# Ledger of designs, part 222: peptides against a protein of PDB entry 6RGO

Target 1, 392 residues: chain A of PDB entry 6RGO
Amino acid sequence: MALKLLGFNQDATCFSVISSNKGVTIYNCDPFGKCFELEKSTSNDEELDFLVEMLFSTSLIAVVDKTIGASKRKKLKIVNTKRKATICELTFPHEIMDVIMNRKIICVVLKSDQIFVYDISCMKLLRTIDVRGEKLKSTSKFRNSEAVGDIGVRVSLSTDNNSILCYSSYSKSDKENAPLNDIVVFDALKCIQINVLPAVHQSNIVCIACSPDGMLMATASEKGTIIRVFKTIDTENDEPILVNEFRRGSRPSRISEMKFNHDNTLLACVGESDTIHIFALPVTTTEADANEDDTLQQSSHSLSSSINGLQYISKGLANRFGKIIVSKIPTQSQQRHVAYIKIPENAKYRIGFPKDTTNTIHICGEDGNYLVYSIPRNEVGPCTLVKSNTFD

## One batch from the design tools (peptide; made by RFdiffusion4, then SolubleMPNN)

Design b2_p18_3_s3 (from b2_p18_3, 8 letters changed)
Fold by OpenDDE base, seed 4:
Structure b2_p18_3_s3 (fold): chain B 392 residues (1-392), chain A 18 residues (1-18)
Amino acid sequence: as target 1 above (392 residues)
Amino acid sequence: SEKKKLEEEAEEILKKLE
């Protein structure tokens, strides 16, 4: 049977799949098993395509039927999984490309390069972001969506209540074919642009991940060789703060998904390669106000030494035209993975980090495998398989 | 539990959208 992965929910407690014969199935990770099924409405041999976004492990899901021939590609349904009922239906002017949510916000990405931001509690439209309209104010020409293939606006949303939305935008270059290589950081609750990171890659951004707290963002381009991690809100001299630059590989390979773990210590990436890469992030000690008291000296000495290679090369060469070229960290200072997982060639996998176990990663494949791996802390090496389950 | 609080919040949202 052909499986298509939709991905994990925000805390990796559930994942969703499309089965060609059954429709949409949601699995619980622990205990492993089916928690919801949406039956196929049509008997036709049409290739099933859906978007499903789940609000954590709750009975609230957003569903878009994208099946070929279905006039439903413009409809978002809010479904109660316990009742198996559509509670709310929204219709959009264009095809829905992506849906993301947290406890406060739903974002709907359209093929028109528009992002609709909703208050989840009442489905009130808070903002329409027109990424093309912003481009048209800077560059006089409409980009026809057909000419760009799979290149559209990418989005990521923080899983916290601050609701930091990161999205790809068109560079202000006077070139007709300006790449989607800028990032906008947006407060989705207040509907305010917080930051703009110009030209974070040379080519279109194809993958974005926001940290759970919204303080960090990871980006990858079409090349997928370099991953960059930025601060989302903080700036240094009105310039973007590049925290990390990771090398996934030397060969071009598309990254389909990236995820931070819940404490911002790890970044995982998956895509068209036979390898999931896991990178270590420097622990940004937020200076929490040290209230006075307790002296417990526990010797967290050891892991500090090797991370010294993070030269914050905040040397933005302000080229004469105000383009902050994110200075390429020298290839020698590009950090590699600290851990990896080998996956079957040509199998699409999705990744998720559970909240309670920061050194555990959940993965699932279109091969019908759900796998739990332990991530090594003190050594560079393969992850250890802890648990496996199969699904159909 | 956090899971229970989330389910109660989701049920409240679903009830407001009906």
Scores: peptide ipSAE 0.626, ipTM 0.963, DockQ to the pose 0.840
Fold by OpenDDE base, seed 1:
Structure b2_p18_3_s3 (fold): chain B 392 residues (1-392), chain A 18 residues (1-18)
Amino acid sequence: as target 1 above (392 residues)
Amino acid sequence: SEKKKLEEEAEEILKKLE
């Protein structure tokens, strides 16, 4: 059977798959098993395509049937899984490309590069963000939207109630071919732009991850060789704060998904490569709790590689064209993965971090494998397989 | 449990949207 992975929910307690024969199936991770099934509406042997976003492990899901006809691809259904019923249906002017939610907000990304932000509690539209409209004010030429391939607006939303939305935006360059290489940070509740990170990559951004608390974001370009981690809200001298730059590899490879763990200590990435990479983030010691003197000499040789200030040497090479070129971090400061998982080269995988176990990662494959790995703490190396299940 | 609280919140949302 052909399986297509939709992904994990916010806390990695469930994952969603499309089975060509069955339709959409949602699996619970622990105990492992089917928790919901949405039958295919059509008897035809058409390739099933769906978007499914689940509100944690609840009875609330958002569903988009993309299988048949341009009309269905424009409909978002809010479904009660306990009742097996559509409770609410929204119709959009354009095809839905992505849906993301938390406890407060649903964001719907359209093929038109519009983001519709809704209050989940009443499905009231709070904001329409027109990512092209900012470009159209600068560039009068309608690019025929047909020639821009699989590169659309990417979004990520914090899983907390702060509802920090990070999205890719077009650079203000007068070039007709402005890349989607800016990031906008948006308060989805207040509908306020908080920050803009200009030109975070040289090419289009294809993957974004927001931390659960919304304080960090990770970005990857089409090259997928470098992952950058930024603060979302905080700035230094009105400049974006780059926390980390990770090297996934030397070979170009598309990153399809990135996730932070729940305590912001790990960042995982997966894509077209045979390897899931896990990176350690520096623990930002908040200066606050330095007071309690308790002398426990645990000789954790933290390789405090003195990350002496990545002072953004904003040597303002104000080159004539006002492009804030994010200074390439010297290749010597590029951190590698601390852990990895080998996966089959031809199988797409999704990743999720469970809340209760910060050194555990959940993965699932289009090969029908659900796998739980333990992440090594004290050494750079492979993750250890702890649990495996199969699904069809 | 947190799971139960989330389910109650989701059920309240679903009832308001119905």
Scores: peptide ipSAE 0.650, ipTM 0.966, DockQ to the pose 0.837
Fold by OpenDDE base, seed 2:
Formats: structure tokens, C-alpha cells, sequence
Structure b2_p18_3_s3 (fold): chain B 392 residues (1-392), chain A 18 residues (1-18)
């Protein structure tokens, strides 16, 4: 049967799958098993396409039927999984491209490059973000839907209640083909723009991950060779803080998903390559809770020695045109993965980090494998398979 | 548990949207 992965929920306790014969199935990770099924409404041999966003392990899901020919691609359904009932239905002016949520906010991304921000508790519209802005309204040449591939506004939302929304935006270049290479950081609760990171890549951003606490973001372009990690809120002299630059590989390969673990110590990426890459982030030791007590000389061979070469070259060459050139970390200072998982080349995988085990990663494949891996702490190497399950 | 609190919050949301 053809499986299509929708991904993990916010804490990797569940994942969602489209089965060609059954419709949408949600699996619980531990104990492993089906927790919800949404039956296929149509007997047609149409390729099923859905968006499903689950509010953690709760009975609240958002569902969009994106099946071709379905008049439902503009409809968001809030479903109670315990009652198997649609509780609320919203209709949008354009096709829904993405849906993300946390405990406070639902964001709906439209094909029009609009982001609708809702208070989840009452489905009240808080803000409509028009990513194209007013200037591009005049060139109403809808990019011919065929030739402009999978390039659209990308979003990521913090899983905490601070509800930090990171989204890709068009560069201020008056070029008709301005890339989606800016990042906007937005407080989705207050509806305030917090930060703008200009030109974080040379090409369109195709993947964004926000940390669970909203303090970090990771970005990847269409090339998928370099991943950049920034602070979201903090700035240095009104300039964006680049924390890390990771090299996924030398060959271009699309990154489909990135995730931070819950303590911001790891960043994982997956995509069209045969390898899930896991990168170590510098632990910001907050100096504060160095209370005196326990003398245990566990020799933390801190990987600190290699990070000391990141002199903050805060020499932003402010070129005359106010473009913050994100200082390229020298190629020699680009960090590689600390861990990896080999996956089948032809299988799409999704990734998630469980909350309670920061050195564990959950993965699931369109090959019907749900896998739990342990991430090595002190060595660069392969992850160890801890648990495996199959689904259909 | 945190899970139970999330379920209760989701049930309250769902009940307000009905």
C-alpha cells in the first residue's frame, strides 16, 4: 500500500500517516498502536493528500483534505478524535498549504503567501500576515502554478506558550523574482514582529525549524548543503546572531524537515538523502545556578575546544545598502554532524524528538517503519536502534 | 499529569468551539 507521512506531533508522542486504503491514521509511539483513524470519504482511486496537525497527544486535531479535485482544499476542520466529529470548520480564500499549532495558536498558511494566525481557544483571527506585502499586489501574475515548484512561505512555531512564529519572507529587492530568503520572527500572541533576519541564504528558504522554547531557529535553502542556526529574539548591535553553521553535505539535496530536541542541544535534519544528520548545538551554560555543592569531577571533555575558533566576526560589513550580510562562517569552521542514521534512499522519513529523552530520536518512514534511535553523546558515529515497529 | 492537563485543555477548547 502507498503510505504518505504527515509527521510527528510537537513532542513526538504520535505520528500521522495517510494510507491509500484507510485514509488518515494516527499512531501512538509508546505504547505503539493506532489511536485514531479518519476514514476515506471518497471511493475514488484519487491519491489522498491531507494536512493533519495534532495538538500533542490530545483529542484535538486540525485536518485539511488536500486530495486533488476535492472542494475541501480551502477548508480547515477542527476534529474531536474521541467523538469522531468535526467541531469547527473554517473556509479560506485560497488553498491551504500548511497548518501548525501549539496550545495557544493555530497558523494556517495559504497558497497566496498569507499566514492566518488564530487563537485556538475560540478560533478568533488574531492576524493575517501578507508575506508578499503591498508592493507585490500590482504584479498579480499568479506564478503559473506549474512552473513555480514547491517554493512557498515556510513556517515554524515554538511548541511552548510564547508562540514564536518564524516564517520566510521575500527579500526587499525590487526584482520580480525576489527569493524567499528573509526570516521574520513574530510573536503570534501579541501579533508583534520581533525580528527580521535579512538574506539568511542566497536562494529560497525551503525548511525552517523553531526550537521548542522559540529562542533558536534553523534554516535551510533549496541547496540544503548548509544549515544556519540563529537566535530568534536576541540581537547583537541590532544585527542577527548566527549561532552555528552546519554542513549537511557537499552535494545539493532537499531538506524536508528539521527539528530541535527539547533542550536545544541537538538539531536533526531529514530529506531526500539516504542520511538523517544530527548536529550538536553549543550548550549555553546559563552562569546562574552554579550553586556550590557536589565536587564530582566528571571530566566533561566538553567539545568546547573546537568552538573557541568561532571568534564572533561581528564585523558585519554593512555594505552601503543596509543589507546585513550574515557573516559567512569560514568553510573550515562549518561543523559536520555528530551523529547520523542511514535510511533507504527512496523512502521519505519524518523525525521527532521526545520530550523526556533528549538523546533519543523518533523516525518514521513511508516504508512502514517506526524506529527509535539512541544518539551517541561522546563520539561521532551512527545512532543505535533501540526499538522498531511496523505500520500499514 | 501534564498529558491529562493537555487533554482537559483540549476538551475545554473543543467544547467552546461547539
Amino acid sequence: as target 1 above (392 residues)
Amino acid sequence: SEKKKLEEEAEEILKKLE
Scores: peptide ipSAE 0.617, ipTM 0.961, DockQ to the pose 0.832
Fold by OpenDDE base, seed 3:
Structure b2_p18_3_s3 (fold): chain B 392 residues (1-392), chain A 18 residues (1-18)
Amino acid sequence: as target 1 above (392 residues)
Amino acid sequence: SEKKKLEEEAEEILKKLE
């Protein structure tokens, strides 16, 4: 059967798939098994397409029927999976491209490059972000709507209650074909823009990940060769906003998904390549509650590659050219993966990090494999397969 | 458990949206 992966939920306790014969199926990861099914609404042999966003492992899901010919591509349904009932429906002016949620917020991304931000508790619209309208205010020239290929606004939301929204925006460059290479950081609860990161890549951003706490973001361009990790907020200590630069590979390859683990120590990426890459992040010791007692000497020999080589470009030059966030970091400072998983060529995979096991990764494939891997702590190498299940 | 608290919160949300 043709499977299409929708992905993991926020804590990787469930994943969703489209089966060409059954419709949408949600699986529980542990114990492994089917927990919900949404039957096909149409008898036609049309290729099924859906968005499904699940609120953790709860009975609340958001569903969009994106099937071709279905007049439903503009409708968001909130569904109670226990009751198998639609609780509410929202209709949008344009096709829904993406839906993300946490315990507080739903964000709906439209084909118009608009982001609708809702309070989940009452489905009240908090904000409409018009990424094109922001471009118009800065640059008089629209891209002709037809030449906007598969490159739209990308979003990621923190899974915590702080609800930090990161989204791609158009560069303020006077070029008619300004790339989607800026990042906006937005407090989705307060509806305030926190930060703007200009020109984080040379080409369009195609993948964004926000950390669970919203303190970090990762970005990848269409080239997918370099992943950059940024702080979402400017820290008082004049620390560089660019925390890490990772090299996935030398060959261009699209990254489809990135995820942080729950403690911000790991970043995983997956895409069109035969390899899932896992990168180590420096542990940001928040100086908070170091209550004295548990001196567990975790002698984590963190290979702290001292990236001491970021020369502080003096405050005086930054004022004249804007925040040049991306200095050309010498290729020598690009960190490689610390761990990897080999996947079948041409198989699409999705990734998730479980909350309770920071060194475990969940993956699922359109080949019908659900796999749990252990990530090596002390050595650069392959992940170890711990558990495997199959689905149809 | 945290899972039970999340389910209770989701049920409260769903009940408010009805």
Scores: peptide ipSAE 0.614, ipTM 0.961, DockQ to the pose 0.878

Design b2_p18_3_s4 (from b2_p18_3, 7 letters changed)
Fold by OpenDDE base, seed 5:
Structure b2_p18_3_s4 (fold): chain B 392 residues (1-392), chain A 18 residues (1-18)
Amino acid sequence: as target 1 above (392 residues)
Amino acid sequence: SEREKLEKEAEEILEKLE
């Protein structure tokens, strides 16, 4: 049967899939099994397409029926999975492209490059962000740029209550074809713009991940060769703080998903390549109050690989338009993966990090495999398969 | 558990939206 992956929830306790014959199925990861099924309402041989966003492993889900010919592509349904009932329905002026949530906020992304921000507790609209309207204030021509293909506004939301929203925005270039290569950082609760990171890539941003605490974000462009990690809030001399630049590969390949683990020590990426890459982030030693004296000399040989990564805060090359392009870290100082997983060629996979086991990764494939891997701590190498299950 | 606290919060949201 053809499976289509929807993804993991925020804590990787569940994942959702579309089965061509059954409709939407939600699986629990541990114990492994079906926990919810949304039956196909139509007998037609139409290719099913859905968005499903889960509130963790709870009975609250958001559902959008994106099936071709359906007038429902503009409708968000809040569903109680225990009752198998739609509790509320919101209708939008344009097709829904993405839905993301946490315990406080739902964000709905439209094909119009609008982001609708809601308080989840009452479905009150807090803000409409018009990413095109900001562009149109700079560029007087309403080009109906039909978004040529899959290029639209990308979003990521922190899983914590701070509700830090990162989204891609159009560069303020007077060029009619300005790329989606700026990032805006937004407090979704207070409805305040916190930061703007200009020109973080040369081409459109196709993938964004926010850390669970909202303090870090990862970005990838259409090339998918370089991943950049930034601080979301902090700036140095009004410039964006680039924490890391990772090299996924030398060949262009689309990155479909990135995720941080729950302690911000790892970043994983997956996409069209035969390899899931896992990168180590520098542990920001929070200055824990070094009060108490206790002499336990356990020589943790932290492989402090001397990241004499010269912080080349290389001055953003002001392009001919006075815009700071985030300078590339010299190719020699680009970090590689610390771990990897090989996946079948042309298989779409999704990734998730469980909360309680920061060195474990969950993956699922359109091949019907749910796999749990252990991430090596002290060596660079392949992840070890710990558990496998199959689904249909 | 944390899961039970989240489920209770989700139920309280669902009841207010009905």
Scores: peptide ipSAE 0.681, ipTM 0.971, DockQ to the pose 0.839
Fold by OpenDDE base, seed 4:
Structure b2_p18_3_s4 (fold): chain B 392 residues (1-392), chain A 18 residues (1-18)
Amino acid sequence: as target 1 above (392 residues)
Amino acid sequence: SEREKLEKEAEEILEKLE
């Protein structure tokens, strides 16, 4: 049977798949089993295509049927899985490309490069973001959507209630073919733009991940060789803060998905390669409120260690083109993965991090495997398989 | 549980959308 993976929910407690014979199936991860099934409405041997976004492990799902005709591809259904009923239906002017949600917000991405932001509690439209309209204010030509069908606006939403939305935008370059290589950080609740990260890659951004708390964002371009991690809100001298730069590999390979773990200590990536890569993030020591008390006078030994900061004089070719965030991180000092998982060649996998076990990763494949891996903490190496299940 | 709290919140949303 042909399986198509839709992915994990926000906390990796469920995942959704399309089965050619059954339609949409949602699986619970623990205990492993089917929790919902949406039957195929048509007897035709048409290739099934759906978007399904689940609100955590709840009875609320958003569904888009992309299988049948241009009209259904424009319809978002809110479905109660317990009742097996459509509760609400929204129709959009263009084909729906993506749907993402948290406890407060639904974002709907259209083929028109528009993002519709809704209050989930009443399905009220809060904002329409027109990524092309922002570009048209800077550049006169519409990108014909007939160009390489895989390049569109990418989005990621924080899973917390702050509802930080990160999306790819067109660079302000006067070039007719401006890449989708800017990131906008947006407060989806207040409908305010918080930050803009210009030219975070040289080519179009194809993958974005927001951290659960919305404080970090990971980006990958079409090349998929370098992953960059930024602060979303914080800036230094009105410039974006690059936290980390990771090297996935030397060979170009598309990254399809990235995820942070719950405590922002790990970033995983998956795509067209035979390897899931897991990177360690620096622990941002939140200054815990050190209580006032203990007066101990220990002596002020002034170890003036002269850290001769290697001034890499990157000759600032102040070319008038927008300040590419030139990685100040030398290519040799790019961090590699701390852990990895080997996956079958040509198998598409999806990834998720469970909330309660920050060193565990859930993965599922179009090969019908659901796998749970333990991530090594103190060594660089392969992840250990802890649990496996099969689905059809 | 957190799951039961989320389910109740989802049910309250679904009931308001009917």
Scores: peptide ipSAE 0.651, ipTM 0.967, DockQ to the pose 0.837
Fold by OpenDDE base, seed 3:
Structure b2_p18_3_s4 (fold): chain B 392 residues (1-392), chain A 18 residues (1-18)
Amino acid sequence: as target 1 above (392 residues)
Amino acid sequence: SEREKLEKEAEEILEKLE
């Protein structure tokens, strides 16, 4: 049967799939099994397409039926999975491209390059972000929307209550075909723009990940050869906004998904390649309040790869072009993966990090495999398979 | 559990949206 993966929820406790014969199925990861099923409403042999976003492992899901007719593709349904009932329905002026949520916020991305930000508790519209309208205020020329294929606004939302939204925006270049290579950082609760990262790649950004706490973001372009990690907020200490640059590979390959683990120590990426790559991040000591008690000396043998080589480019060259965030990092300073998983070349996979186990990764494939891997701590190498299940 | 707290919060949201 043809399976289409929708992905993991925020804490990788569940994942969603489309089966051509059954409709949408949500699986629980532990214990492994079906937790919800949405039956196919139509007997037609039309290719099923859905968006499903689940609020963690709860009875609240957002659903968009993208299968049939231009009207359904514009409708967001909030569904109670226990009652199997639609609680509320929102209709948008354009096709829904993506839906993301946390405990506070739902963001709806439209084909019009608009982001609608809602308070989840009452479905009140907090903000409409018009990524094209922001471009028009800066540059007079519209891109004809038809000629831009699978290149749209990309979004990622922090899973915490801070609700940091990262999205791709159009560069201020006078070129008619300005790339989506800027990143905007937005406080979705306060509806305030926190930061703008100009020209983080040379081509369109196709993948964004926000850390669970919203302190970090990762970006990849259409080339998918380099992943960049940035701080979302300018820190007082003159620290560089670009904290890491990772090399996935030498060959171009699209990255479909990236995820941080819950403690911001790992970044995983998956896409069209036969390999899931896992990168180590330096432990950002957030001075969280030193509540005294548990002196568990976790001797994290941090592989302190001393990034000695980031020469402080002195403050002086604030030339007329905005903050050049991406200095040409020498190819020698590009970090490689610390761990990897081999996957079938023709199977799409999705990734998730469970909250309770920082060195474990969940993966699922359109081949019907749900796999749990242990990530090596002290050595560069393959991940170890811990558990496997199959689904249909 | 944390899961039970999240489920209760989701139920309270769903009841307010109905």
Scores: peptide ipSAE 0.640, ipTM 0.965, DockQ to the pose 0.874
Fold by OpenDDE base, seed 2:
Structure b2_p18_3_s4 (fold): chain B 392 residues (1-392), chain A 18 residues (1-18)
Amino acid sequence: as target 1 above (392 residues)
Amino acid sequence: SEREKLEKEAEEILEKLE
């Protein structure tokens, strides 16, 4: 059977899949089992395509039927999974490309490069963000690229109530082919732009992850060789703060998903490569709790000592055109993964971090595997498989 | 539990949208 992964929910307690025979199925991770099924509305042998965004492990889901010919690709349904009923339906002027939510906000990304921001509690439209802006409206022929890989606006939303929305935006270049290489940080509740990170990559951004608290974001371009981590809100002299630059690999490979763990200590990435990479983030030890006296001299050569060499190269080379070029961390200072998981090259995987176990990662594959891995803390190496389940 | 609080919040949302 062909499976298509939709992903994990915000806390990795559930994941959703499309089964070619059953339609949409939601699985609970622990205890492992099917918790919801959305039956096929059509008897046709058409390849099913859906967006499903679940509000944590609740009865509230957002569903978009993206199946070709279904004429539903512009409709967002809010579904009560307990009642198996559509509670609310919204129709958009353009095809829905992505849906993301938290406890406060739903963001709907359209093929028009518009982001519709809703208050989830009443489905009131708070803001329409036009990422193309007024100037580009005239020349953008809708790229009729039905290519599944099409370059569009990417979004990530904090899972907390602060509702920090990070989205890719077009660079301020008068070029008809301006890359989606800027990041905008937006307070989705207040509907205020907080920050703009210009030209964070040389090519289009294809993957964004916001931290659960909204304080960090990770970005990857089409090349997927470098991952950059920035502060979202904080700036230094009105310049973006680059916290980390990670090297996934030397060969180009698309990153499909990135996730922070719940304490911002780890960043995982997955994509077209045979490897899930897990990177360690510097723990900002807040100096406050230095009071406990515990004398244990254990010379833990903590990985912290190598991180201290990240001088904040806040030397923004203001290039002649006033574009803040995010100073590339010298290639020698580019960190590699601290842990990895090998996956089949031909299987798409999704990743999620559970809230209660910061050194555990959940993964699921289109091969029908749900896997739980333990992440090594003190060594660079493979993750250890803790639990496995299969689904169909 | 946190899960039960979230479920109740989701139910209250769903009831307001109906």
Scores: peptide ipSAE 0.653, ipTM 0.967, DockQ to the pose 0.830

